# Designs tried in a protein design run: peptides against a protein of PDB entry 6MBK. Part 28

Target 1, 240 residues: chain A of PDB entry 6MBK
Amino acid sequence: GFEMVNFKEEGFGLRATRDIKAEELFLWVPRKLLMTVESAKNSVLGPLYSQDRILQAMGNIALAFHLLCERASPNSFWQPYIQTLPSEYDTPLYFEEDEVRYLQSTQAIHDVFSQYKNTARQYAYFYKVIQTHPHANKLPLKDSFTYEDYRWAVSSVMTRQNQIPTEDGSRVTLALIPLWDMCNHTNGLITTGYNLEDDRCECVALQDFRAGEQIYIFYGTRSNAEFVIHSGFFFDNNSH

## One batch from the design tools (peptide)

Design b1_p16_1_s2 (made by RFdiffusion4, then SolubleMPNN; from b1_p16_1, 5 letters changed)
Fold by OpenDDE base, seed 3:
Structure b1_p16_1_s2 (fold): chain B 240 residues (1-240), chain A 16 residues (1-16)
Amino acid sequence: as target 1 above (240 residues)
Amino acid sequence: PVYRKLTKEDFEKLKE
């Protein structure tokens, strides 16, 4: 087994409660527990999704609005998960002026500026949509949609979105994976996949973990610039 | 995926 623990340097993560062997399937999450573009379409957001081309074209934005709607819904199935999410992030949308200045001498500054412009434009667009579109009237965020709300949702999705197959396996879509996304990053190989037969996300152990050790996963091949810009952390011993 | 706060030194290492 495993448990959620607040580690000194890495923040919240998963700790093994027993010895786990390399390649052991220790964690799985059924599709029904995921926040997906599909679950967004099946939620209170569904009618608006069906009428808005941007929501349809950009699964990450659909997930952001799904998060906001569910956060504003006291009876949401995902309330326990949403409450585990940070209230703020260390990604560029939360940077102070000094942090932006540090990046001005790097190529990463162009991606940061693009992120600022895109997020601002999206907010302005959807603010108008929420105020005027008939299918937005029943959204729980109708009377409470600020830039801070959108910034949080976009950042939550940016730092936690994953690619999974659609239910029929014909396409790739986006999902947030509760519990699994608590794992912190280390160098290694991808050890998470999707089992279509059982319709679940499956994670096998990257290495042997003894009882009491933190369970790490590999987030994928990314540079430290990509980790800073999209995940809000720097990995000291990055092999990429 | 909550890590330590980014430092000035982290940003300096991003220089190309």
Scores: peptide ipSAE 0.443, ipTM 0.913, DockQ to the pose 0.777; fails the geometry check
Fold by OpenDDE base, seed 2:
Structure b1_p16_1_s2 (fold): chain B 240 residues (1-240), chain A 16 residues (1-16)
Amino acid sequence: as target 1 above (240 residues)
Amino acid sequence: PVYRKLTKEDFEKLKE
């Protein structure tokens, strides 16, 4: 029903290969295909996760390390997904001097500075943890954990993290949703939910899409400042 | 998702 395509100006997205009607369930992703905090806990990162309070408290960081561990693992189940991720991002951690200068006259500069400071502090902390903690010894990133690696992983998670229920539905955790996260943003309403009975993320069409049209989703209510800072894009006709 | 690179104009619009 859809395919990944590189669109002019909008980069990679999903294109309909058939007509899709509004509210039609056109895309679903089972939990087993997701990169989640749960899958991180069940991976080689699990022992360290169980001993580090920051990993436990900050699911986004857990996902970042999960991405790094899986990227460094040639036989990782998620290699096909990881290969679809950008090697660099347009988020503040990748801003050139001129881009930072442009933001200096905006209120967004404070959020950018906070992001820089937080990311640097996290890297310094986890570099020490990885070098000294016994449960870090088996991590594939043990001898190859650079700021560039961390920057990439943090940016990947920042731009793509989603909330999903835990397996038992009792809590909310974070996940990366392969294939679905290729959809570009448009104005509208949230059309993605989680079906606990079938244990899958489900996306219904925001509107009618004809064969050959790009399939858009609504990322949620965010300002352009939030889109720039956390997603690396500006949306010209943002309704928020 | 991948979008076009941010431009100076985009940043200027953030001032509005």
Scores: peptide ipSAE 0.452, ipTM 0.915, DockQ to the pose 0.788; fails the geometry check
Fold by OpenDDE base, seed 1:
Structure b1_p16_1_s2 (fold): chain B 240 residues (1-240), chain A 16 residues (1-16)
Amino acid sequence: as target 1 above (240 residues)
Amino acid sequence: PVYRKLTKEDFEKLKE
C-alpha cells in the first residue's frame, strides 16, 4: 500500500498507493530483515566483535561497522537497503565551517564538539584495530577504511538507529529498520512498536492518508536542536 | 529520511 518516492523538498519518503486509515497496520518489518547488533555478531564482523570491548559496549558502533562490512560485500542481503541510504548527511559531521559557526552561539555547539571528538577518537582506535587485529583480516573493509567511510556509517546509524527488544524480550538492543526508516517526520504520536509474538516491527498509520499522499510518522519528542544535531533536519512548526 | 539541506535561516531559528 506504499512506495518509495523522491519528494522535491523532503527527499526520499513513502507515498501511499491506496487510502490508508488512521491506526491501520500498513507496514511491518520482520526481525530477520533488520540490521541489528545481533546480525552484526552473526556476520563477518562476529569474530572481531567477540574480542573488542568497544564494539560490545556500544551497539551504535557495532551497527556502524556492520553497515560498512555489508556495504563492502557485493552479495550482502542488505545491499538493496544500503543503496537507499544517502551518500552524505546534513548532520554535524558533514558541516562546513560556516555551519559550525552558526551553531557557536547555541547550546548545541557542545554536542557538536562532542560528536567531532568522539568520532575522531573512535576512528583512530578502530583504524588501528583493523590494521592489527587478527580477526580484522577477513573484513571486506580492511583495505578501505577511511574517515569518510566511518563518518558515513556513524551518521547513518545516528540518523536511523532504533531501539527494539531482543528476541527473548528480556533486553533492548539497536536496529536499523529498512523501508520503515524512509518515512519522514511529522508532529504526532509514536505509532511504531514491536510485536514479539510475530517478531516484527509494526507501524500503524498516524492519520488517514489518501492514495498519492506522503506517509509521515512521528520520530518522537525532540527539539529542533536535537533534530538538527542528530537527524540533520529542521522541522518547521515543531510542537516541542 | 532525507530532508532539504539546512539553511542559514534554520540555524538562526535555533537561536530563538
Scores: peptide ipSAE 0.440, ipTM 0.913, DockQ to the pose 0.781
Fold by OpenDDE base, seed 4:
Structure b1_p16_1_s2 (fold): chain B 240 residues (1-240), chain A 16 residues (1-16)
Amino acid sequence: as target 1 above (240 residues)
Amino acid sequence: PVYRKLTKEDFEKLKE
């Protein structure tokens, strides 16, 4: 019912291959296909995760390292997904000096500075961890962990992380949702949920989409500043 | 989600 397409203005997105009606469940992704904090814990990263308080406390960082480990693993189940991810992003960690200067007159500059400081500190910390921690020895990134790697992973997670329920539904955790996260943003309402009975993420169509049309979803209520800082795009018709 | 690169105009609009 859909295919990944490189759109001229929006980059990669999903295009309908048939007519899709509003509210139609057109896309679902089982938990087993998601990159989650739980899958990170159950991966080669698991032993280190169990010993590092930052990985345990910050699910986004756990996902970033999970992503890096899987990217560095030729036989990773998630290779097809990882290959769909951009090699670079338009988020602040990739900003040129001029772009940062443009934000100096905005309140967003403080968030940018925080992002820079946090990312740099995290990289320095984990560089040392990877070099010295016994449980890091088996990580596929052991001998190759650059700032560029970390910047990419952090940016990937920042732009694509989602909240999902744990398996028992008792709490919320973080996940990357393959294929679904290819949908670009438009104004509307949240049309993605999690079906605990079937243990899958479900997306219903925000509106009617004809065959050949791009399938958009609503990312949630965010300002253009939030979109720029966390997602790397400006939405001209933003209703918020 | 990948959109067009941010432009100077986009940043100027953030000031509004």
Scores: peptide ipSAE 0.451, ipTM 0.914, DockQ to the pose 0.782; fails the geometry check

Design b1_p16_1_s3 (made by RFdiffusion4, then SolubleMPNN; from b1_p16_1, 6 letters changed)
Fold by OpenDDE base, seed 4:
Structure b1_p16_1_s3 (fold): chain B 240 residues (1-240), chain A 16 residues (1-16)
Amino acid sequence: as target 1 above (240 residues)
Amino acid sequence: PVYRKLTEEDFKKLKE
């Protein structure tokens, strides 16, 4: 019912291959296909995760390292997904000096500076961890962990992380949702949920989409500043 | 989600 397409203005997105009606469940992704904090714990990263308080406390960082480990693993189940991710992002960690200067007069500059400081500190910390921790020895990134790697992973997670319920539904955790996260943003309402009975993320169509049309979803109530800082895009018709 | 690269105009609009 859909295919990944490189759109001229929006980059990669999903295009309908048939007519999709509003509220139709057109896309679902089982938990087993998601990159989650749990899958990170159950991966080669698991032993280190169990020993590092920052990985345990910050699910986004756990996902970033999970992503890096899987990217560095030729036989990773998630290779097809990882290959769909951009090699670079338009988020602040990739800003040139001029772009930062453009934001100096905005309140967003504080968030940018926070990203820089946090990311730098995290990289320095984990560089040392990877170099010295016994459980890091088996990580596929052991001998290759650059700032560029970390910047990419952090940016990937920042732009694509989602909240999902834990398997037992008792709390919320973080996940990357393959294929679904290819949908670009439009104004509307949240049309993605999690079906605990079937243990899958479900997306219903925000509106009617004809065959050949791009399938958009609503990312949630965010300002353009939030979109720029956390997602790397400006939405001209933002209703918020 | 990948959109067009941010432009100077986009940043100017953030100031509005």
Scores: peptide ipSAE 0.435, ipTM 0.911, DockQ to the pose 0.747; fails the geometry check
Fold by OpenDDE base, seed 3:
Structure b1_p16_1_s3 (fold): chain B 240 residues (1-240), chain A 16 residues (1-16)
Amino acid sequence: as target 1 above (240 residues)
Amino acid sequence: PVYRKLTEEDFKKLKE
């Protein structure tokens, strides 16, 4: 087994409660527990999704609005998960001026500026949509949709979105994976996949973990610039 | 995936 623990340097993560062997399937999450573009379409957001081309074209934005709608819904199935999410992030949308200045001499500054412009434009567009579109009237965020709300949702999706197969396995879609996304990053190989037969996300152990040790996963091949800009952390011993 | 706060040193290392 495993448990959620607040580690000193890495923040929240998963700790083994027993010895786990390398390649052991220790964690799985059924599709029904995931926040997906499909679950967004099947939610209160569904009618608006069906009428808005941007929501249809950009799964990450659909997930952001799905998060906002579910956060504003006291009876949401995902309330326990949403409450585990940070209230703020260390990604560029939360940067102070000094942090932006640190990047001005780097190629990364262009990605930061793009993130600012895109997020601002999206907010302006959807603010108008929420105020005027008939299918937005029943959204729980109708009377409470600020830039801070959108910034949080976009950042949550940016730092936690994953690619998974559609239910029929024909395409790739986006999902947030509760519990699994609590694992912190280390160097290694991808050890998470999707089992279509059982319709679940499956994670096998990257290495042996003894009882009491933190369970790490590999987030994929990314540079420290990519980790800073999209995930809000720097990995000291990054092999990439 | 909640890590330590980014430092000035982290940003300096991005220039390498």
Scores: peptide ipSAE 0.431, ipTM 0.911, DockQ to the pose 0.777
Fold by OpenDDE base, seed 2:
Parts: C-alpha cells; structure tokens; sequence
Structure b1_p16_1_s3 (fold): chain B 240 residues (1-240), chain A 16 residues (1-16)
C-alpha cells in the first residue's frame, strides 16, 4: 500500500501505491519490530540499565544507548531500520555557527544552549560509566563511544521517539517506530494509536491519499520553534 | 522523516 520515496524538498517519506481512504488502517507495526525501552532492557544493555538510575529514569537516553549498541552489532535485528536513519540531523546539536547566530535574538536560543549543556553532561557522565562500570564491559561501544556517536543517537531519538504503552498496558514507555516514522508532517489530528489486543502501533489515514501521493501524518501540536529545536524542520503554514 | 535543510529565512520567521 505504500513505499519509501525520496521527495524533492521534503526528503524521504512514504508514498501511496494504491488509493487510501481517510480513516483507513493502512499501516501497523507490531511491538516486536519496535525499538523500545523494554527491548533495551532485554538487550546487552540490560545489566547496565538495571544498575544506572539515569538510564532507568530517562527512557530517551536508554533508547539512545540501545540504538548505539544495535548499530554496533552487525547481526542486530534492527540493522535494516538503522540503515534508514540519517547519518546527520538538522537539529541544534548539528547547527553551524551561523544557524546558532540566527537564533541568538530569539527565545529559542535558551533551549539550544540547554540542549548543548545537557547533552555534553550526559556524554561525560556515561563516558565514565562505560569506562568503569562492570556491566559495560560487554557493550559493543565499550571502546568506541565518542561524542559524535552520542550526538547522533540522541538526535535520532529526539526526532523519532514516541510514547507507547508497556506490554501490560499499565504504564507508558518510549519507542522508535520503524517504517511509520518515515511519514512526513502535515497539519491535522493525531491518527496513530496503540492496539493492545494485537500489540501493535496502528496508523489510520488522516485524509484520502491517491496512488502516487505522499502520505502525511500529524506529529502533534507543536510550534515551529519546537519543530526546529526538536525535529530539525520548519513547517510553512503551521496551524500551531 | 527527512526535511530540507533549515534556511536563514526559516530562522527569520521564528522571530515573527
């Protein structure tokens, strides 16, 4: 029903290969295909996760390390997904001097500085943890954990993290949703939910899409400042 | 998702 395509100006997205009607369930992703905090806990990162309070408290960081560990694992189940991720991002951690300068006169500059400070502090902390903690010894990133690696992973998670229920539905955790996260943004309403009975993320069409048209989703209520700072894009005609 | 690179014009619009 859809395919990944590189669109002019909008980069990679999903294109309909058939007509899709509004509200039609056109895309679903089972939990087993997701990169989640749960899958991180069940991976080689699990022992360290169980001993580090920051990993436990901050699911986004757990996902970042999970992503790095899987990227460094040639036989990782998620290699096909990881290969679809950008090697660099347009978020603040990748800003050139001019881009930072453009924001100096805006309130967004404070968020940028906070992001720099937080990311640097996290890297310094976890570099020490990885070097000294016994449960870090088997991590594939043990001898190859650079700021560039961390920057990439943090940016990947920042731009793509989603909330999903835990397996038992009792809590909310974070996940990367392969294939679905290729959809580009448009104005509208949230059309993605989680089906606990089938244990899958489900996306219904925001509108009618004809064969050959790009399939858009609504990322949620965010300002252009939030899109720039957290997603690395500006959306013309943003209704929020 | 991958979008076009941010431009100076985009940043100017953030000031509005």
Amino acid sequence: as target 1 above (240 residues)
Amino acid sequence: PVYRKLTEEDFKKLKE
Scores: peptide ipSAE 0.437, ipTM 0.912, DockQ to the pose 0.774
Fold by OpenDDE base, seed 1:
Structure b1_p16_1_s3 (fold): chain B 240 residues (1-240), chain A 16 residues (1-16)
Amino acid sequence: as target 1 above (240 residues)
Amino acid sequence: PVYRKLTEEDFKKLKE
């Protein structure tokens, strides 16, 4: 009941191909289709993950490396998804000098500096790991791991990471949710949840959408500063 | 999600 469309002002999004009613379950994504920390552990990254404390402690970094490994793998199951991701982002790691200057007078500048500092440190650390760790030798990114690669992966995860339950429902983990994450943001209420019985992410319609209309979701309660710093967009008429 | 590129106006609004 929907299709991916490149909207002129909002970039890629989902468009309804039929009338969708409010609260209708129109989109679901089974766990097996998600890029998760678990799928990272079960991938070519698994051996390195099992021996690197940072990958184990920081699920977002694990997802970033998972994304890079899969991107570098021509036969990756997630290639169709990865190809839908932007090549660049509007997040701080891609800011030009002037854009950083615009934020110098805001409280957000501290978060920006933290992102730069953390990302640079992580890159330096993992560059060494990839060059020296025995389990990194089989990674498809071993000979192609630049800051630009890492910046892209970190930004991809930053803008698209979601919390989902573990398979047993006992803990929360991180995931990228293909197709669903194409929905652009609007004011409203959270309409996405996880159905453990069917082991899938489920999204119900925030409102009625007519055939041909863009389908929006609510990303959660965030300020425009948070949207700019973590998601790379400014939302006019933000209710928060 | 891919939104339009951030503009100077967007950053000005963040200061309000």
Scores: peptide ipSAE 0.429, ipTM 0.910, DockQ to the pose 0.774

Design b1_p16_1_s4 (made by RFdiffusion4, then SolubleMPNN; from b1_p16_1, 6 letters changed)
Fold by OpenDDE base, seed 1:
Structure b1_p16_1_s4 (fold): chain B 240 residues (1-240), chain A 16 residues (1-16)
Amino acid sequence: as target 1 above (240 residues)
Amino acid sequence: PVYRKLTEEDFEKLKQ
């Protein structure tokens, strides 16, 4: 009941192809279609993951490398999803000097500087790991791992990572949720959950959507500063 | 999600 559309002002989003009622389950994504820390462990990255403490400790970095490995793999199951991701982001890692100067007058500048420092340090660390670690030799990114690659992957994960339960429901892990993450943000309530019985992410409609209307979801309670820093957008009329 | 590029106006609003 929906399709991916490039909206003029909001970029890619989902458009209803039929009338959707409020609270209707219109979108679900089974675990097997998600890019998760678990799928990273089960991929070509698995051997390196098992040996690197940072990958094990930081699920977001594991997802970033998983994304890079799959992007570099022409036969990757997730190629259709990866091709829908933007090539660049409006997050601080892509800011020009003038944009950084604008943020210098805000409290957000400290978080931005932390992102720069952390990302640079991570890149330097993993560059060395990829060059020297035996289990990195088989990675499709071994000869193509630039800062631009890492910046893109980190930004992709930063803007799209979600918490989901583990298969047994005992813990929380991180995932990228294809198709669902195309929904743009609006004010409202969280309408996405995880159905453990069916092992799928489920999204119900925030409101009635008519055929031809863009389908919005609520990303959660965040300030505009948080949206700018972590998601790369400013939301007019933010309720928070 | 892909929103429009951040503008100077957006950054000014962040200062409020």
Scores: peptide ipSAE 0.401, ipTM 0.905, DockQ to the pose 0.784
Fold by OpenDDE base, seed 2:
Structure b1_p16_1_s4 (fold): chain B 240 residues (1-240), chain A 16 residues (1-16)
Amino acid sequence: as target 1 above (240 residues)
Amino acid sequence: PVYRKLTEEDFEKLKQ
């Protein structure tokens, strides 16, 4: 029903290989394919997670470390997904000096500075944890944890994290959703939900898409400042 | 998703 394509100006996205009707369930991703806080807890990161309050409190950081551990694992189930991720991002952590200068005249600069400060502090904290904590010894990143690694992982999670229910549906956790997260943004309504009965993320078509057309989804109500800061893009016709 | 690199014009629009 769809394929990954590199679109001009918009980079990688999904293209319909057949006609898709509005509200049609065209894409679903079972929990077993997701990178989640739960899968992080069940991985080599699990023992450290159980002992570190920040990992427990901040699911986005847990996902970042999960992503780094799996990237460093040649036999990781998620290697095919990880290979689809950009090596660099257009988010503020990758901004050149000129881009920061452009933002200095905007209110967004304060959020950017906060992001820099928080990311640096997190890195410093976890660098020490990884070097000293007994449960960090088996992590594949033990001897190769750089700021560049952390920047990449944080940016990957920042641009792609989603909320999903826990397996029992009692709470909300964070997940990376392979394949689905390749969809680019357009104005509209949220068309993605989680089917607990089938234990899968489900996406219905926002509109009719003809064969050969790019499939767009709505990322949610966000300003262009939020898109720039957290997703690394500006949306010219943003309705929010 | 991958989008085009942010431009000076994009940042100018953020001032509005």
Scores: peptide ipSAE 0.420, ipTM 0.910, DockQ to the pose 0.767
Fold by OpenDDE base, seed 3:
Structure b1_p16_1_s4 (fold): chain B 240 residues (1-240), chain A 16 residues (1-16)
Amino acid sequence: as target 1 above (240 residues)
Amino acid sequence: PVYRKLTEEDFEKLKQ
């Protein structure tokens, strides 16, 4: 087994409660527990999604609005998960002026500026949509949609989105994976996949973990610039 | 995936 723990340097993560062997399937999450583009379409957001081309074209934005709608819904199935999410992030959308200045001498500044412009434009567009579109009237965020709300949702998706197969396995879509996304990053190989037969996300152990040790996963091949810009952390011993 | 706050040293290491 495992448990959620607040580690000193890495923040929240998962700790083994027993010895776990390398390649052991220790964690799985059924599709029904995921926040997906499909679940967004099947939610209160569905009617608006069906009428807005940007929501249809950009699964990450669909997930952001799905998060906002579910956060604003007291009876949401995902309330326990949403309450585990940070209220703020260390990604560029939350940078202070000094932090932006630090990046001005790097090539990363271009990606940061693009992120600022895109997020601002998206907010302006969807603010108007929420105010004027008939299918937005029943959204729980109708009277409460600020830039801070959108910034939070975009950052939540940016730091936690994953690719999974569609239900029929024909395409790739986006999902947030509760509990699994609590694992912190280390160097290694991808050990998470999707089992279509059982319709679940499956994570096998990257290495042996003893009882009491933190369980790490590999987030994929990314540079420290990519980790800073998209995940809000620097990995000291990055092998990439 | 909540890590330590980014430091000036982290940003310095991003220079290339």
Scores: peptide ipSAE 0.403, ipTM 0.907, DockQ to the pose 0.780
Fold by OpenDDE base, seed 4:
Structure b1_p16_1_s4 (fold): chain B 240 residues (1-240), chain A 16 residues (1-16)
Amino acid sequence: as target 1 above (240 residues)
Amino acid sequence: PVYRKLTEEDFEKLKQ
């Protein structure tokens, strides 16, 4: 019903291969296919996760390291997904000096500075952890953990992290949702949910999409500043 | 989600 396509202006997205009706369940992703904090805990990262309070406290960082570990693993189940991720992002961690200067006149500059400070501190911390912690020895990134690696992973998670229920539905956790996260943003309503009975993320069509049309979803109520800072794009027709 | 690279115009629009 859909295919990944590189659109000229929007980059990669999903294109309908048939007519899809509004509210039609056209895309679902079982939990087992997601990159989650739980899958991170159950991976080669698990032993380190179990002993590092920051990984435990910050699911986004856990996902970032999970992503890096899996990227560095040729036989990773998620290699096909990881290969769909951009090699660079348009988020603040990739901004040139001029781009940062453009934001100096906005309140968003404070969030940017926070990202820089936090990311730098996290990298320094985890660089030391990876170098010294016994449970880091088996990580595929043990001998190759650069700021560029961390910047990429953090940016990947920042732009693509989603909240999903835990398996028991008792709390919320974080996940990367392969294939689904290729959908680009448009104005509308949230049309993605989680089906706990079938243990899958489900996406229904926001509107009718004809064969050959790009399938858009609504990312949620965010300002253009939030889109720029956290997703690396400006949405000209933003209703918020 | 990958969009076009941010332009100077985009940043100017953020000031509005």
Scores: peptide ipSAE 0.420, ipTM 0.909, DockQ to the pose 0.751; fails the geometry check

